Peptides against a protein of PDB entry 6TME. Designs and how they scored, part 73

Target 1, 324 residues: chain A of PDB entry 6TME
Amino acid sequence: NRLKRAYIALQAWKKAFYSDPFNTAANWVGPDVCSYKGVFCAPALDDPSVLVVAGIDLNHADIAGYLPPELGLLTDVALFHVNSNRFCGVIPKSLSKLTLMYEFDVSNNRFVGPFPTVALSWPSLKFLDIRYNDFEGKLPPEIFDKDLDAIFLNNNRFESTIPETIGKSTASVVTFAHNKFSGCIPKTIGQMKNLNEIVFIGNNLSGCLPNEIGSLNNVTVFDASSNGFVGSLPSTLSGLANVEQMDFSYNKFTGFVTDNICKLPKLSNFTFSYNFFNGEAQSCVPGSSQEKQFDDTSNCLQNRPNQKSAKECLPVVSRPVDCS
Target 2, 324 residues: chain A of PDB entry 6TME as posed
Amino acid sequence: NRLKRAYIALQAWKKAFYSDPFNTAANWVGPDVCSYKGVFCAPALDDPSVLVVAGIDLNHADIFGYLPPELGLLTDVALFHVNSNRFCGVIPKSLSKLTLMYEFDVSNNRFVGPFPTVALSWPSLKFLDIRYNDFEGKLPPEIFDKDLDAIFLNNNRFESTIPETIGKSTASVVTFAHNKFSGCIPKTIGQMKNLNEIVFIGNNLSGCLPNEIGSLNNVTVFDASSNGFVGSLPSTLSGLANVEQMDFSYNKFTGFVTDNICKLPKLSNFTFSYNFFNGEAQSCVPGSSQEKQFDDTSNCLQNRPNQKSAKECLPVVSRPVDCS

## One batch from the design tools (peptide; aimed at target 1 L79 S84 D105 N108)

Design b2_p27_3 (made by RFdiffusion4)
Pose (drawn by RFdiffusion4):
Structure b2_p27_3 (pose): chain A 324 residues (1-324), chain P 27 residues (1-27)
Amino acid sequence: as target 2 above (324 residues)
Amino acid sequence: SLDEKIEEQRELAGIAPSSTAPLTSSF
């Protein structure tokens, strides 16, 4: 009995609810699971006459609990939204039985430990949001082999390198912000198809920017701020024909900012503050344009306000890194 | 297609897609 399996799964889950501030599971009684709050039923994909539990949505319920293995019984679920709860512990391995999983959002919870690799087992997975948890350790490179449209990893404790496989991703949006990733951005980044937005804010990345970034001609947001990148901006960045938001602030970049970048057509907000740039094109000057917003604070630029001292600048400015 | 059926189920069930915008901690 199909809905019985859903009943058992949801009752096993209610048992694990230690605190439910909004009494969200108050009506989770009896066998009519489709009437349970946050449970969404629909016709079976292969038979419109059969009723199935197809979605779970408890966004913002602030429920403290954990996900028991019995949730593996919800075999028809394709939508799982639990943003802003207090669900703790790990994602049960039994969730690999949810073979129709399409969109999995466990953002802003209390999940911990290694990357939830059960997500790699879902053949229809398109949206994966694990941001704002305590996931840590290495990132499974094979994650970029799945045909994910969106990958949100920001605000965890992930470490080590960006996988070389990143160029295989078909994602339109990828976030790595606020982890402990280290090393270089892989040269394969230029092979990412469909990429519109990529966020690296606040990691421990270094090395020079790969010239292959310039191949991302559909990118609208490229934010590499608050890392440790060195070298000059690659001249290939003129290929970012669609970039609207570009932020390289808080790095160790040196050299010139040219109009090759500052005159990009759709570029509206270009922040390159807190680096070691010793020259900039006139068109790159903040306050100079009514359409474009720039920020050059704390660089090594003559005749500009709030720059680094000459004392701090000369050692770094006179010793540029050979990107080789 | 399978994806289309899943989206039909979402529409019928009244489930909105997850936010792709930047988030903040609720705690």

Design b2_p27_3_s1 (made by RFdiffusion4, then SolubleMPNN; from b2_p27_3, 13 letters changed)
Fold by OpenDDE base, seed 4:
Structure b2_p27_3_s1 (fold): chain B 324 residues (1-324), chain A 27 residues (1-27)
Amino acid sequence: as target 1 above (324 residues)
Amino acid sequence: SLEEKIEERKKLAGMKPPSLSAGSSSY
């Protein structure tokens, strides 16, 4: 019986709770698992006459505990939403048995260890949210071979380079923010044909921006702020016909911010503050447009307020990085 | 398809997909 297996799993999980401040699992008593708070039953996909546990929603329950291996008995679960808890430890490898997993949200928890490679084993996974945890080490390149709609990785301890397989991703949203990623953005990024939003904030990324970013015609949000990027902005950024929000602040960019970037047709906010830009087009000047917000603060611009001193600028501006 | 059946299951369970907008999320 599938519900008997679900009962074993859910009772094992209840025993793995250290704290349940909202008494979320108070009604997790007896064999009727479909009455359990945050447990959702539906007809099985293979037999509509059989009721199965199809989803878990424990979002915002502030539960402290861990995920026991018995959760691998929840073989009919397609939706697993447990964000905003205090779950700790690792994601159990036994979850590989959840072959119907479609949405996996473990965000805003205390999970540790390497990337949960069990997520790669789910053939139908579309949504992966592991943000706001303590996951560490390398991002497996195979994550981008998955047909995901969204990949949330931000606010973790991931390190190493971004895999070149990123160009294979079908995701509309990808977040790398607030990790320890290093190296360059892969040139393959321009192949992300479905990309709408990408966020690199607060990493150790470096080098030149790849020209291939300009191929991201569907991008509405591009944030590369708080990194170590160098050189000039690619002229190909004029290809970002749908970009609304663009942030390059807190980098080491040099050169001239062009009209072709600041006149992007859907651009609403462009922040390029805290760099070493030595010129900007009149269309980039804050207050030059009513429809667009710009921030040019703390660059090497002449006749602009709040700029870096000549002493700070000269060592960087006199040694432009060639990105050719 | 399997996806259509999963979407039907979401409706039956009263579950909704989370927002896929990163711009509305905290980073």
Scores: peptide ipSAE 0.020, ipTM 0.656, DockQ to the pose 0.480
OpenDDE base, seeds 1, 2, 3, 5: peptide ipSAE 0.020, 0.019, 0.019, 0.022; ipTM 0.656, 0.656, 0.659, 0.570; seed 5 fails the geometry check

Design b2_p27_3_s2 (made by RFdiffusion4, then SolubleMPNN; from b2_p27_3, 10 letters changed)
Fold by OpenDDE base, seed 5:
Structure b2_p27_3_s2 (fold): chain B 324 residues (1-324), chain A 27 residues (1-27)
Amino acid sequence: as target 1 above (324 residues)
Amino acid sequence: SLEEKIEERKKLAGIKPPSLEPQTSSY
């Protein structure tokens, strides 16, 4: 009986709760698991006469506890939403039995250990949110071989380089922000044909921006702020026909910010502050447009307010990194 | 498809899926 397996799993999970401040599991009593708060039943896909646990929604329950291995008995679950809790430990490998997993949201918890490679075992996964945890180590390259619509990785402890497989991703939204990613952005990034939003904020990324970023014709948000990027902005950024929000602030960029970038047709905000740019086109000057907001603060620009001193600029500007 | 069946199942379960087009500025 599928509901009997679900009962065993949910009772094991209730025992794994250390705190349930909203008494969410108070009604988790007896065999009628479909009446449990945050448990959603639907007809089974293989037998519509059989009711099964199809989803879990415990979002914002502030539950402290862990995920026990018995959750692998929830074999009919397609939706697992447990964000904004205090669940700790690791994601159980037994969840590989949840072959219908479609949306997995464990964001804003206390999960630790390496990337939950069990997520790679789910053939139908479309949404992955693991942000605001303590996941660490390398991002497996196979994550971008998945047909995901969204990949939220931000606010973790991920290290190493971004995999070159990123160019295979079909995701519209990808967040890397507030991790420990290092190395260059892969040139394969330009192959992300469905990309709308990508965020690299607050990593240890370095090197030159790849020219292939200019191939991201559907991108509306591109944020590479708070990294170690060097060299000039690629001239190919003129290809970002749909970019609305662009941020390159808090890097080590040099060279000239061109008209072709600042005149992008949908650009509403362009922040390039806290770099070492030594020139900008008139179209890049803050206040030059009513429709566009620019920030050129703390660069090496002449005749602009709030710029770096000549002493700070000269050592960097005199030794431009050639990205050609 | 399996995806279509899953979407139908979501509706039947009364679960609202998260937006697949979240604003990245609100992460």
Scores: peptide ipSAE 0.039, ipTM 0.732, DockQ to the pose 0.434
OpenDDE base, seeds 1, 2, 3, 4: peptide ipSAE 0.019, 0.024, 0.022, 0.029; ipTM 0.664, 0.687, 0.681, 0.708; seed 2 fails the geometry check

Design b2_p27_3_s3 (made by RFdiffusion4, then SolubleMPNN; from b2_p27_3, 12 letters changed)
Fold by OpenDDE base, seed 4:
Structure b2_p27_3_s3 (fold): chain B 324 residues (1-324), chain A 27 residues (1-27)
Amino acid sequence: as target 1 above (324 residues)
Amino acid sequence: SLEEKIEERKKLAGIKDPSLGPGESSY
């Protein structure tokens, strides 16, 4: 009986709670698991006459505990939302039995260990949110071979390079922010045909921006701030016909910020502060447009306020990195 | 399709995800 297996799983999970400050699991008593708070039942996909546990929603419950291996008995679950809790430990490998997993949100918890490779085993996964945890190590390249709509990785401890397989991703939103990613952005990024939002904030990324970024015609948000990027902005950024928010601040960029970038038709905010740019077009000057906001603070620009000293600029500007 | 069945299941389950989804600002 599927509900009997669900009962075993949910009782094991209740036993794995260290703290339930809102008494969320107070009614988790008896065999009627479909009455449990945060447990949602639906007809089984293979037999509509059979009721099964189809979803878990424990978002914002502030529950402290861990995920026990018995959760692998919830084989009918397609939705697993447990964000904003205090769950710790690792994601159980037994969750590989949840072959209907569609949305997996474990964000804002205390999960540790490597990337939860069990997520790669789910054939129908569309939404993956693991942000605001303590996941570490390398990102598996296979994550981008998944037909995901969203991939939230930000605010973790991920290291190494971004996989070249990123270009295979069908995701509209991908976040890398506030990790320890290093190396260059892969040139394959331009192949992300469905990409709307990508965020690289606060990593150890370096090198030149790939010209292929300009192929991201559907991008509305591109944030590469707080990294170690060098060289000039690619002229191909003029291809970002739908970009609204663009941030290159807190890098080591040099050269000239062109009209072709600042006149992008949908551009609302362009921040390029805290770099080593030595010139900008008039269209890039803060206050030059009522429709666009610019920040050119702390560059090497002449006749602009709040710029770096000649002493700070000269060593960098005199040795431009060639990205060709 | 399986996806259509899953979407139907989502509606039946009444789950509302308050997290940022596709197309929402990821800041």
Scores: peptide ipSAE 0.024, ipTM 0.701, DockQ to the pose 0.375
OpenDDE base, seeds 1, 2, 3, 5: peptide ipSAE 0.023, 0.022, 0.022, 0.022; ipTM 0.683, 0.684, 0.658, 0.684; seeds 3, 5 fail the geometry check

Design b2_p27_3_s4 (made by RFdiffusion4, then SolubleMPNN; from b2_p27_3, 12 letters changed)
Fold by OpenDDE base, seed 1:
Structure b2_p27_3_s4 (fold): chain B 324 residues (1-324), chain A 27 residues (1-27)
Amino acid sequence: as target 1 above (324 residues)
Amino acid sequence: SLEEKIEARKKLAGIKDPSLEPGTSSY
């Protein structure tokens, strides 16, 4: 019986709670698991006459505990939303049995260990949110071979390079922010045909921006701030016909910020502060447009306020990195 | 498709993830 297996799983999970401040699992008593708070039942996909546990929503429950291996008995679950809790430990490998997993949100918890490779085993996964945890190590290249709509990785401890497989991603939103990613952005990024938003904020990324970024015609948000990027902005950024928000602040960029970038048709905010830019077009000057916001603060610009000293600029500007 | 069935199940369960809604920024 599927509901009996669900009962075993849910009772094992209740025993794995260290704290339940809102008494969320108070009604998790008896065999009627479909009446449990945060447990949602639906007809089975293979037999509509059979009721199964199809979803879990324990969002914002502040529950402290861990995920026991018995959760692998929830084989009919397609939605697993447990964000904003205090769950710790690792994601159980037994969750590989949840072959209907569609949305997996474990964000804002205390999960540790490597990337939860069990997520790669789910053939129908469309949404993956693991942000605001303590996941560490390398991002598996295979994550971008998944047909995901969104990939949230931000605020973790991921390190190493961004996989070149990123270009295979069908995701509209990808977040890398606030990790320890290093190396260059892969040139394959330009192949992300469905990308609307990408965020690299606050990593150890370096090198030149790849010219292939300019192929991201559907991008509305591009944030590469707080990294170690060098060289000039690619001239191909003029191809970002839909970009609304663009941030390159807190890097080591040099060269001239061109009209072709600042005149992008949908650009509403462009921040390029805290770099070593030595010139900008008039269209990039803050206050030059009523429709566009610019920030040119703390660069090497002439006749602009709040710029770096000549002493700070000269060593960097005199040694431009050629990205050609 | 399996996907269509899952979407139907999402509606039946009353579970929505706002992060998948248009205009939801995650940063």
Scores: peptide ipSAE 0.026, ipTM 0.705, DockQ to the pose 0.349
OpenDDE base, seeds 2, 3, 4, 5: peptide ipSAE 0.022, 0.023, 0.024, 0.021; ipTM 0.688, 0.673, 0.698, 0.567; seed 3 fails the geometry check

Design b2_p27_4 (made by RFdiffusion4)
Pose (drawn by RFdiffusion4):
Structure b2_p27_4 (pose): chain A 324 residues (1-324), chain P 27 residues (1-27)
Amino acid sequence: as target 2 above (324 residues)
Amino acid sequence: SDEEFDRYNTLADEIKTRLQAEREEEL
């Protein structure tokens, strides 16, 4: 009995609810699972006459609990939204039985430990949001082999390198912000298809920017701020024909910011503050344009306000890194 | 920050809505 399996799964889950501030599971009684709050039923994909539990949505319920293995019984679920709860512990391996999983959002919870690799087992997975948890350790490179449209990893404790496989991703959006990733951005980044937005804010990345970034001609947001990148901006960045937001602030970049970048057509907000740039094109000057917003604070630029001192600048400015 | 968190929430919702609409058309 199909809905019985859903009943058992949801009752096992309610048992694990230690605190439900909004009494969200108050009506989770009896066998009519489709009437349970946050449970969404629909016709079976292969038979419109059969009723199935196809979605779970408890966004913002602030429920403290954990996901028991019995949730593996919800074999028809394709949508799982539990943003802003207090679900703790790990994602049960039994969730690999949810073979129709399409969108999985466990953002802003209390999950911990290694990357939830059960997500790699779902053949129809398109949206994966694990941001704002305590996941840590290495990132499974094979994650970029899945045909994910969106990958949100920001605000965890992930460490080590960005996988060389990133160029295989078909994602339109990828966030790595606020982890402890280290090393260089892989040269394969130029092979990412469909990429519109990529956010690296606040990691421990370094090395020079790969010239292959210039191949991302559909990117609208490229934010590499608050890392440790060195070298000059690659001249290939003129290929970012669609970039609207570009933020390289808080790095160790040196050299010249040219109009090759500052005159990009759709570029509206270009922040390169807190680096070691010693020259900039006139078109790159903040306050100079009514359409474009620039920010050059704390660089090594003559005749500009709030720059670094000459004392701090000369050691770094006179010793540019050979990107080789 | 709160602003960054809200930005992600808006973005994630928009992506999910788009994907669900595309999937419904395929059914």

Design b2_p27_4_s1 (made by RFdiffusion4, then SolubleMPNN; from b2_p27_4, 15 letters changed)
Fold by OpenDDE base, seed 2:
Structure b2_p27_4_s1 (fold): chain B 324 residues (1-324), chain A 27 residues (1-27)
Amino acid sequence: as target 1 above (324 residues)
Amino acid sequence: SAEEEEKDEKLAKKIIEELQKKRAEEL
């Protein structure tokens, strides 16, 4: 019986709670698991006459505990939302049995260990939110081979390079922010046909921006701030016909910020502060437009306020990185 | 010395101005 298996799983999970401040699991008593707070039942996909546990929503429950292996008995779960808790440990490998997993949100927890590779085993996964945890190590390249609509990886401990497979992603939103990613942005990024928002904030990314970024026609948000990027902005950024917010601040960019970038038709905010830009077009000057906001603070620009000293600028500006 | 730093800053400015001019000619 599927509900009996669910009962075993949910009782094991309740036993794995160290703290339940809101008494969320207080009614988790008896075999009627469909009455449990945060447990949602639906007709099984293979037999509409059978009721199964199809969803878990424990968002914002502040529950401390871990995910026990017995959760692998919840084989009919398609929605697993447990964000904003204090769950710790690792994601159980037994969750590979949840072959219907569609949305997996474990964000804002205390999960540790490597990337939860069990997420790669779910053939129907569309939404993956693992942000605000302590996941570490390399990002598996296979994550981008999945037909995910959103990939939230920010605020973790991921290291190494961004996989070249990123170009295979069909995701509209991808966040890498506040990790330890290093190396260059892969040139394959331009193949992300459905990308609307991408955030690289606060990593150790370096090198030149790939020209292929300009192929991201649907991107509305592009944030590469707080990294180690060098060289000039690619001229191909003029292809970002839908970009509204663009942030390159807190990098080591050099060269000239061109009209072709600052005149992007939907550009609302463009921040390129805290770099080593040695020139900007008049269209890039803060206050030059009523419709666009620019920040050119702390560059190597002449006749602009709040710039770096020439002594600080000279060593960088005199040795521009060739990105060709 | 403060005078040396000021000289270095003036020189650096001049070099940057020349680099900017050269770049503007290339655009």
Scores: peptide ipSAE 0.185, ipTM 0.777, DockQ to the pose 0.010
OpenDDE base, seeds 1, 3, 4, 5: peptide ipSAE 0.000, 0.171, 0.175, 0.177; ipTM 0.298, 0.752, 0.765, 0.758

Design b2_p27_4_s2 (made by RFdiffusion4, then SolubleMPNN; from b2_p27_4, 17 letters changed)
Fold by OpenDDE base, seed 4:
Structure b2_p27_4_s2 (fold): chain B 324 residues (1-324), chain A 27 residues (1-27)
Amino acid sequence: as target 1 above (324 residues)
Amino acid sequence: SEEEEKKDDELAEKKIKELQEERKKLL
C-alpha cells in the first residue's frame, strides 16, 4: 500500500517534468519504485518488514518542472534532496503529510512565493536549505522555534526584519545573506547557544550592533558585511573567544577599532574595510601579525594607505551615532 | 533507541559539515 502510494506520487512527479536532460527519470517505469534512480527505500520505522520510500536524491539533475501535490503521498520520506535543478512554482502544502521529514534541501532552484510554511509543520526537521531561490516576503518567526541544526536562507528575496525569536534557535549555522532584510539585529541573538556560523552579508540591515553579540562564545564565523550598520563596534565583541572569521566591511561604522577585538585569541581574519573608522589599535594594522590577517582599506584612518578623503570622512565622523 | 539517536546525531554532524563546505564554495 505505501509503495503503491509512492508509485502514484513519483509518476505524477515524472509528468510534472518539463525537461530531464540526464534522463534521470528514464527508469521511472513500473511498480518497483525502489529501483527508480534517485529513489531510496528503507524498512519502515513502524514496521521493519515493510519497505518504504525513505529518501529522494535528485541533486544536480538539472530537471525543469514543478512539485505536484501528489508528492504528499510520500509519507515515509525523511530525506528530500533536490538541489541544483530548475524546479519552479511553490512548495506544495500537501508535503505537510511527510511527518518524518528530517532533511529538506530545495536549494538552487526557481521556487517562488512566500516562505514555505509547510516546513514549519515537520516536527523532526533538522536541516532546511532553501537558498538560491526566489522566496519572498517575511520570514516566519516560528522558523527559529524549530530544533534545526542548519538554516540556509541566503540568496532569496526575503524582506522585513529578522524575527526576535532568533535567540531561540539551536542552529549551528544560519545564513541570511543576499536578501532584503531590514532593521536591527535583534538583541536576542546573544541567546543562540549553539551558533557557530552566522552570515548577514548583503542585506539592508541597519542601526547599531547589539552588545549581546559578544555572548556568542561558540561563534567561529561572524559576517555582517555589506549592510547599513552604524555606530561603534560593541566593546563586548572581546567576548568572542572562538571567532576565526569576522567581517564588518561595507557598512557605516565609526569610532575606534580596539586591541580587545583585534587580539581575539582565535581570530585569523578580520575585515573592517569600507567603513568610517577614524582610529585603530596597532594590533589591528594589516601586517602587524603573521597569524592574523586584517583589512583596514577605505576608512578614515590617519597615516594608512587607501583611505577615504577628508571630504568623505568629515561629514560622517563629525556626527557619530551614539549606540548607548 | 539510544543507538538510533546516536546514529541520527552522527548523520546530522556529517550533513552539517557537508553544508558548511558547500557554503564556503558559494559564499
Scores: peptide ipSAE 0.024, ipTM 0.469, DockQ to the pose 0.096
OpenDDE base, seeds 1, 2, 3, 5: peptide ipSAE 0.019, 0.012, 0.031, 0.014; ipTM 0.476, 0.307, 0.659, 0.450; seed 3 fails the geometry check

Design b2_p27_4_s3 (made by RFdiffusion4, then SolubleMPNN; from b2_p27_4, 14 letters changed)
Fold by OpenDDE base, seed 3:
Structure b2_p27_4_s3 (fold): chain B 324 residues (1-324), chain A 27 residues (1-27)
Amino acid sequence: as target 1 above (324 residues)
Amino acid sequence: SAEEEERDRKLAEKIIKELQEEREKLL
C-alpha cells in the first residue's frame, strides 16, 4: 500500500522534528496523509484511480530537525520543497528511490556534508536548489550531464575547480556564488547553449577569462565579481548580444575596456570597478549614456575620479598577464 | 496504536535495508 508507506515516512519525519514553531505538523495524525498540511496528493501515473503523495511543501515553516531515511518510502514524490527551515544533517541516500523527483528545493537550511549525490540518481530532475546550506567538497562533474533547467549552488562551502562538463549543461540559470571554487573557468562554458544567467560572485576563481564566453548568445546576466581573474577582457565579449547585467568588479583585470563591450546592444549595467584597467573607451565612461549604467571606480584610469594611486597601479599595470 | 507504529517502523527498516543491499550489488 503506497499511502501506508507514505504514512510511515511522514510519521518518521514528524518524529525527527525538534521544533515546529508554527505547528505545521499538528494535523499529521492518522492514516489520511493527504489531509496533512504541506502534503499534496495526486493520482498515480501508473494507476489514476489510486491517490499517492506527489508533493511536499514545507517552505518557510522554520522547522528544526533532520531528514530521516524513511523518507525513501515516499516513492511517488515529484515535488520536494522544504526551503527556509532549520533542517540539519545530510540528505538521505534512501531518497534514490524517489525516481519521479522533478523539483528538489532544500535551500536555506543547515545541511552539511558533500554534494548530495543522490540528486544525480533522479532521471527526471529539472530543478535543483541546494543554496544557503553548508555543503562542502568537490562538485561532481556529473551534475552538468543532467537535463536541469536551473542549478542553484550559491552560499555553500564547495571547493575545487568548476568541472569541464559545464559545457554539457542545458540549464538556463546556474549559480556558483559565495563558495570556495578555484581555478579557471572552463573553455567549455561557451557550449552552454541555453544559458541565460550565470553567477560566479565571491569565489577564488583565477586565470584569464576564456574567449569562449563570447559564444554565450542567450546570456542576460554574467557576474564574475569578487574573484582573482587576471589579464584583459576577451575581445569576443562583443558577441554577448543579449547581456543586460555584466559585473567584473573586484578582480585583477588589466588592459583597456573596449568600445565593443560597452556598446553591447542590450547592456543595462556594466560594473568593472576595483580592477587595474588602464584605459576605457568613451562609451564606457559613467554618465556617457542615459540607458546604460557604468562603474569604473578604483581602476588605473587617467583623468577619472576615485582611481587607485600610481603606486598601487604601476606594479600591476607594468606586468600585464598575456592571455593569448 | 503504539503496536501498529512499531510494526510500521520495522517494516520501513526492512524495506530501507533491502533497498540499500540492492544498491550495493549494483555498484
Scores: peptide ipSAE 0.032, ipTM 0.613, DockQ to the pose 0.018
OpenDDE base, seeds 1, 2, 4, 5: peptide ipSAE 0.030, 0.030, 0.006, 0.028; ipTM 0.613, 0.563, 0.327, 0.575

Design b2_p27_4_s4 (made by RFdiffusion4, then SolubleMPNN; from b2_p27_4, 17 letters changed)
Fold by OpenDDE base, seed 4:
Structure b2_p27_4_s4 (fold): chain B 324 residues (1-324), chain A 27 residues (1-27)
Amino acid sequence: as target 1 above (324 residues)
Amino acid sequence: SEKEEKEDEKLAKEIIEKLEEERKKLL
């Protein structure tokens, strides 16, 4: 009976395909759904004697179509990987019936509409990848209340502020890049105990960096480039004991880049170009270390090449933003 | 059991009907 429901769902999905250039669904015929290309069966968790559809993998199939509501009949699916297709429309609310959902990857598609709130209904979700779509609107604060290992939101149309609930996230990797997020980074960011990589690239974020960033002891990658951040770099960044890649380029930062930042023990690449920094420690100078790469291009530094003109610098440097 | 199969079939029909109603709302 579970396989019969799966058959109905998969046949409905096949009918929702507009284009299948690799003929992925060519063998999607008959009741033996476990033989379908990209469909994986396993023993049911509640009854090992029953075979169920446990996974879908249609990655890189270039399928054009939509996700029909009948996919809600795939109640045993824990792995749903359909990246690098041309699926359009919205994520069906009927997927709330997939209570075993563990990994959900719909990245690199043509999905539209608000954040797929159905993902919040999955109690066991660990991996969420919705990047490279056209999702829009606000990010639900509840996303960070979930016990996710990774949250990929980059390359969408999300707007508004980053929720303060971010500090509750247990994710090791979070990407916000290439959206329309605005406002400040929440001070609660320092509470992200498992964070290894966070990327804010190419948003409309502004204000001062919160001092609490320095509490991110496990961070290896911190990229805040291409935003509207202002003020000085927090002195607490000296606490980033494991940071390897750090990028603050293409912002409006001012002040002095200190030894305490440039001498971070694991730092391999630090880019702070295209800001309004008016000084740097000798340890921050490109070429000062064989083990570390620095980029200080297009700042307001004295006696350095490729800096902004005095005309560009003076109006900004003379009006420092107090972040205290 | 045959009874469980019939109950599961009934449940499946109910689910399908609900999903069809949702489909009509989304279109």
Scores: peptide ipSAE 0.031, ipTM 0.533, DockQ to the pose 0.016
OpenDDE base, seeds 1, 2, 3, 5: peptide ipSAE 0.028, 0.023, 0.027, 0.017; ipTM 0.552, 0.423, 0.548, 0.431

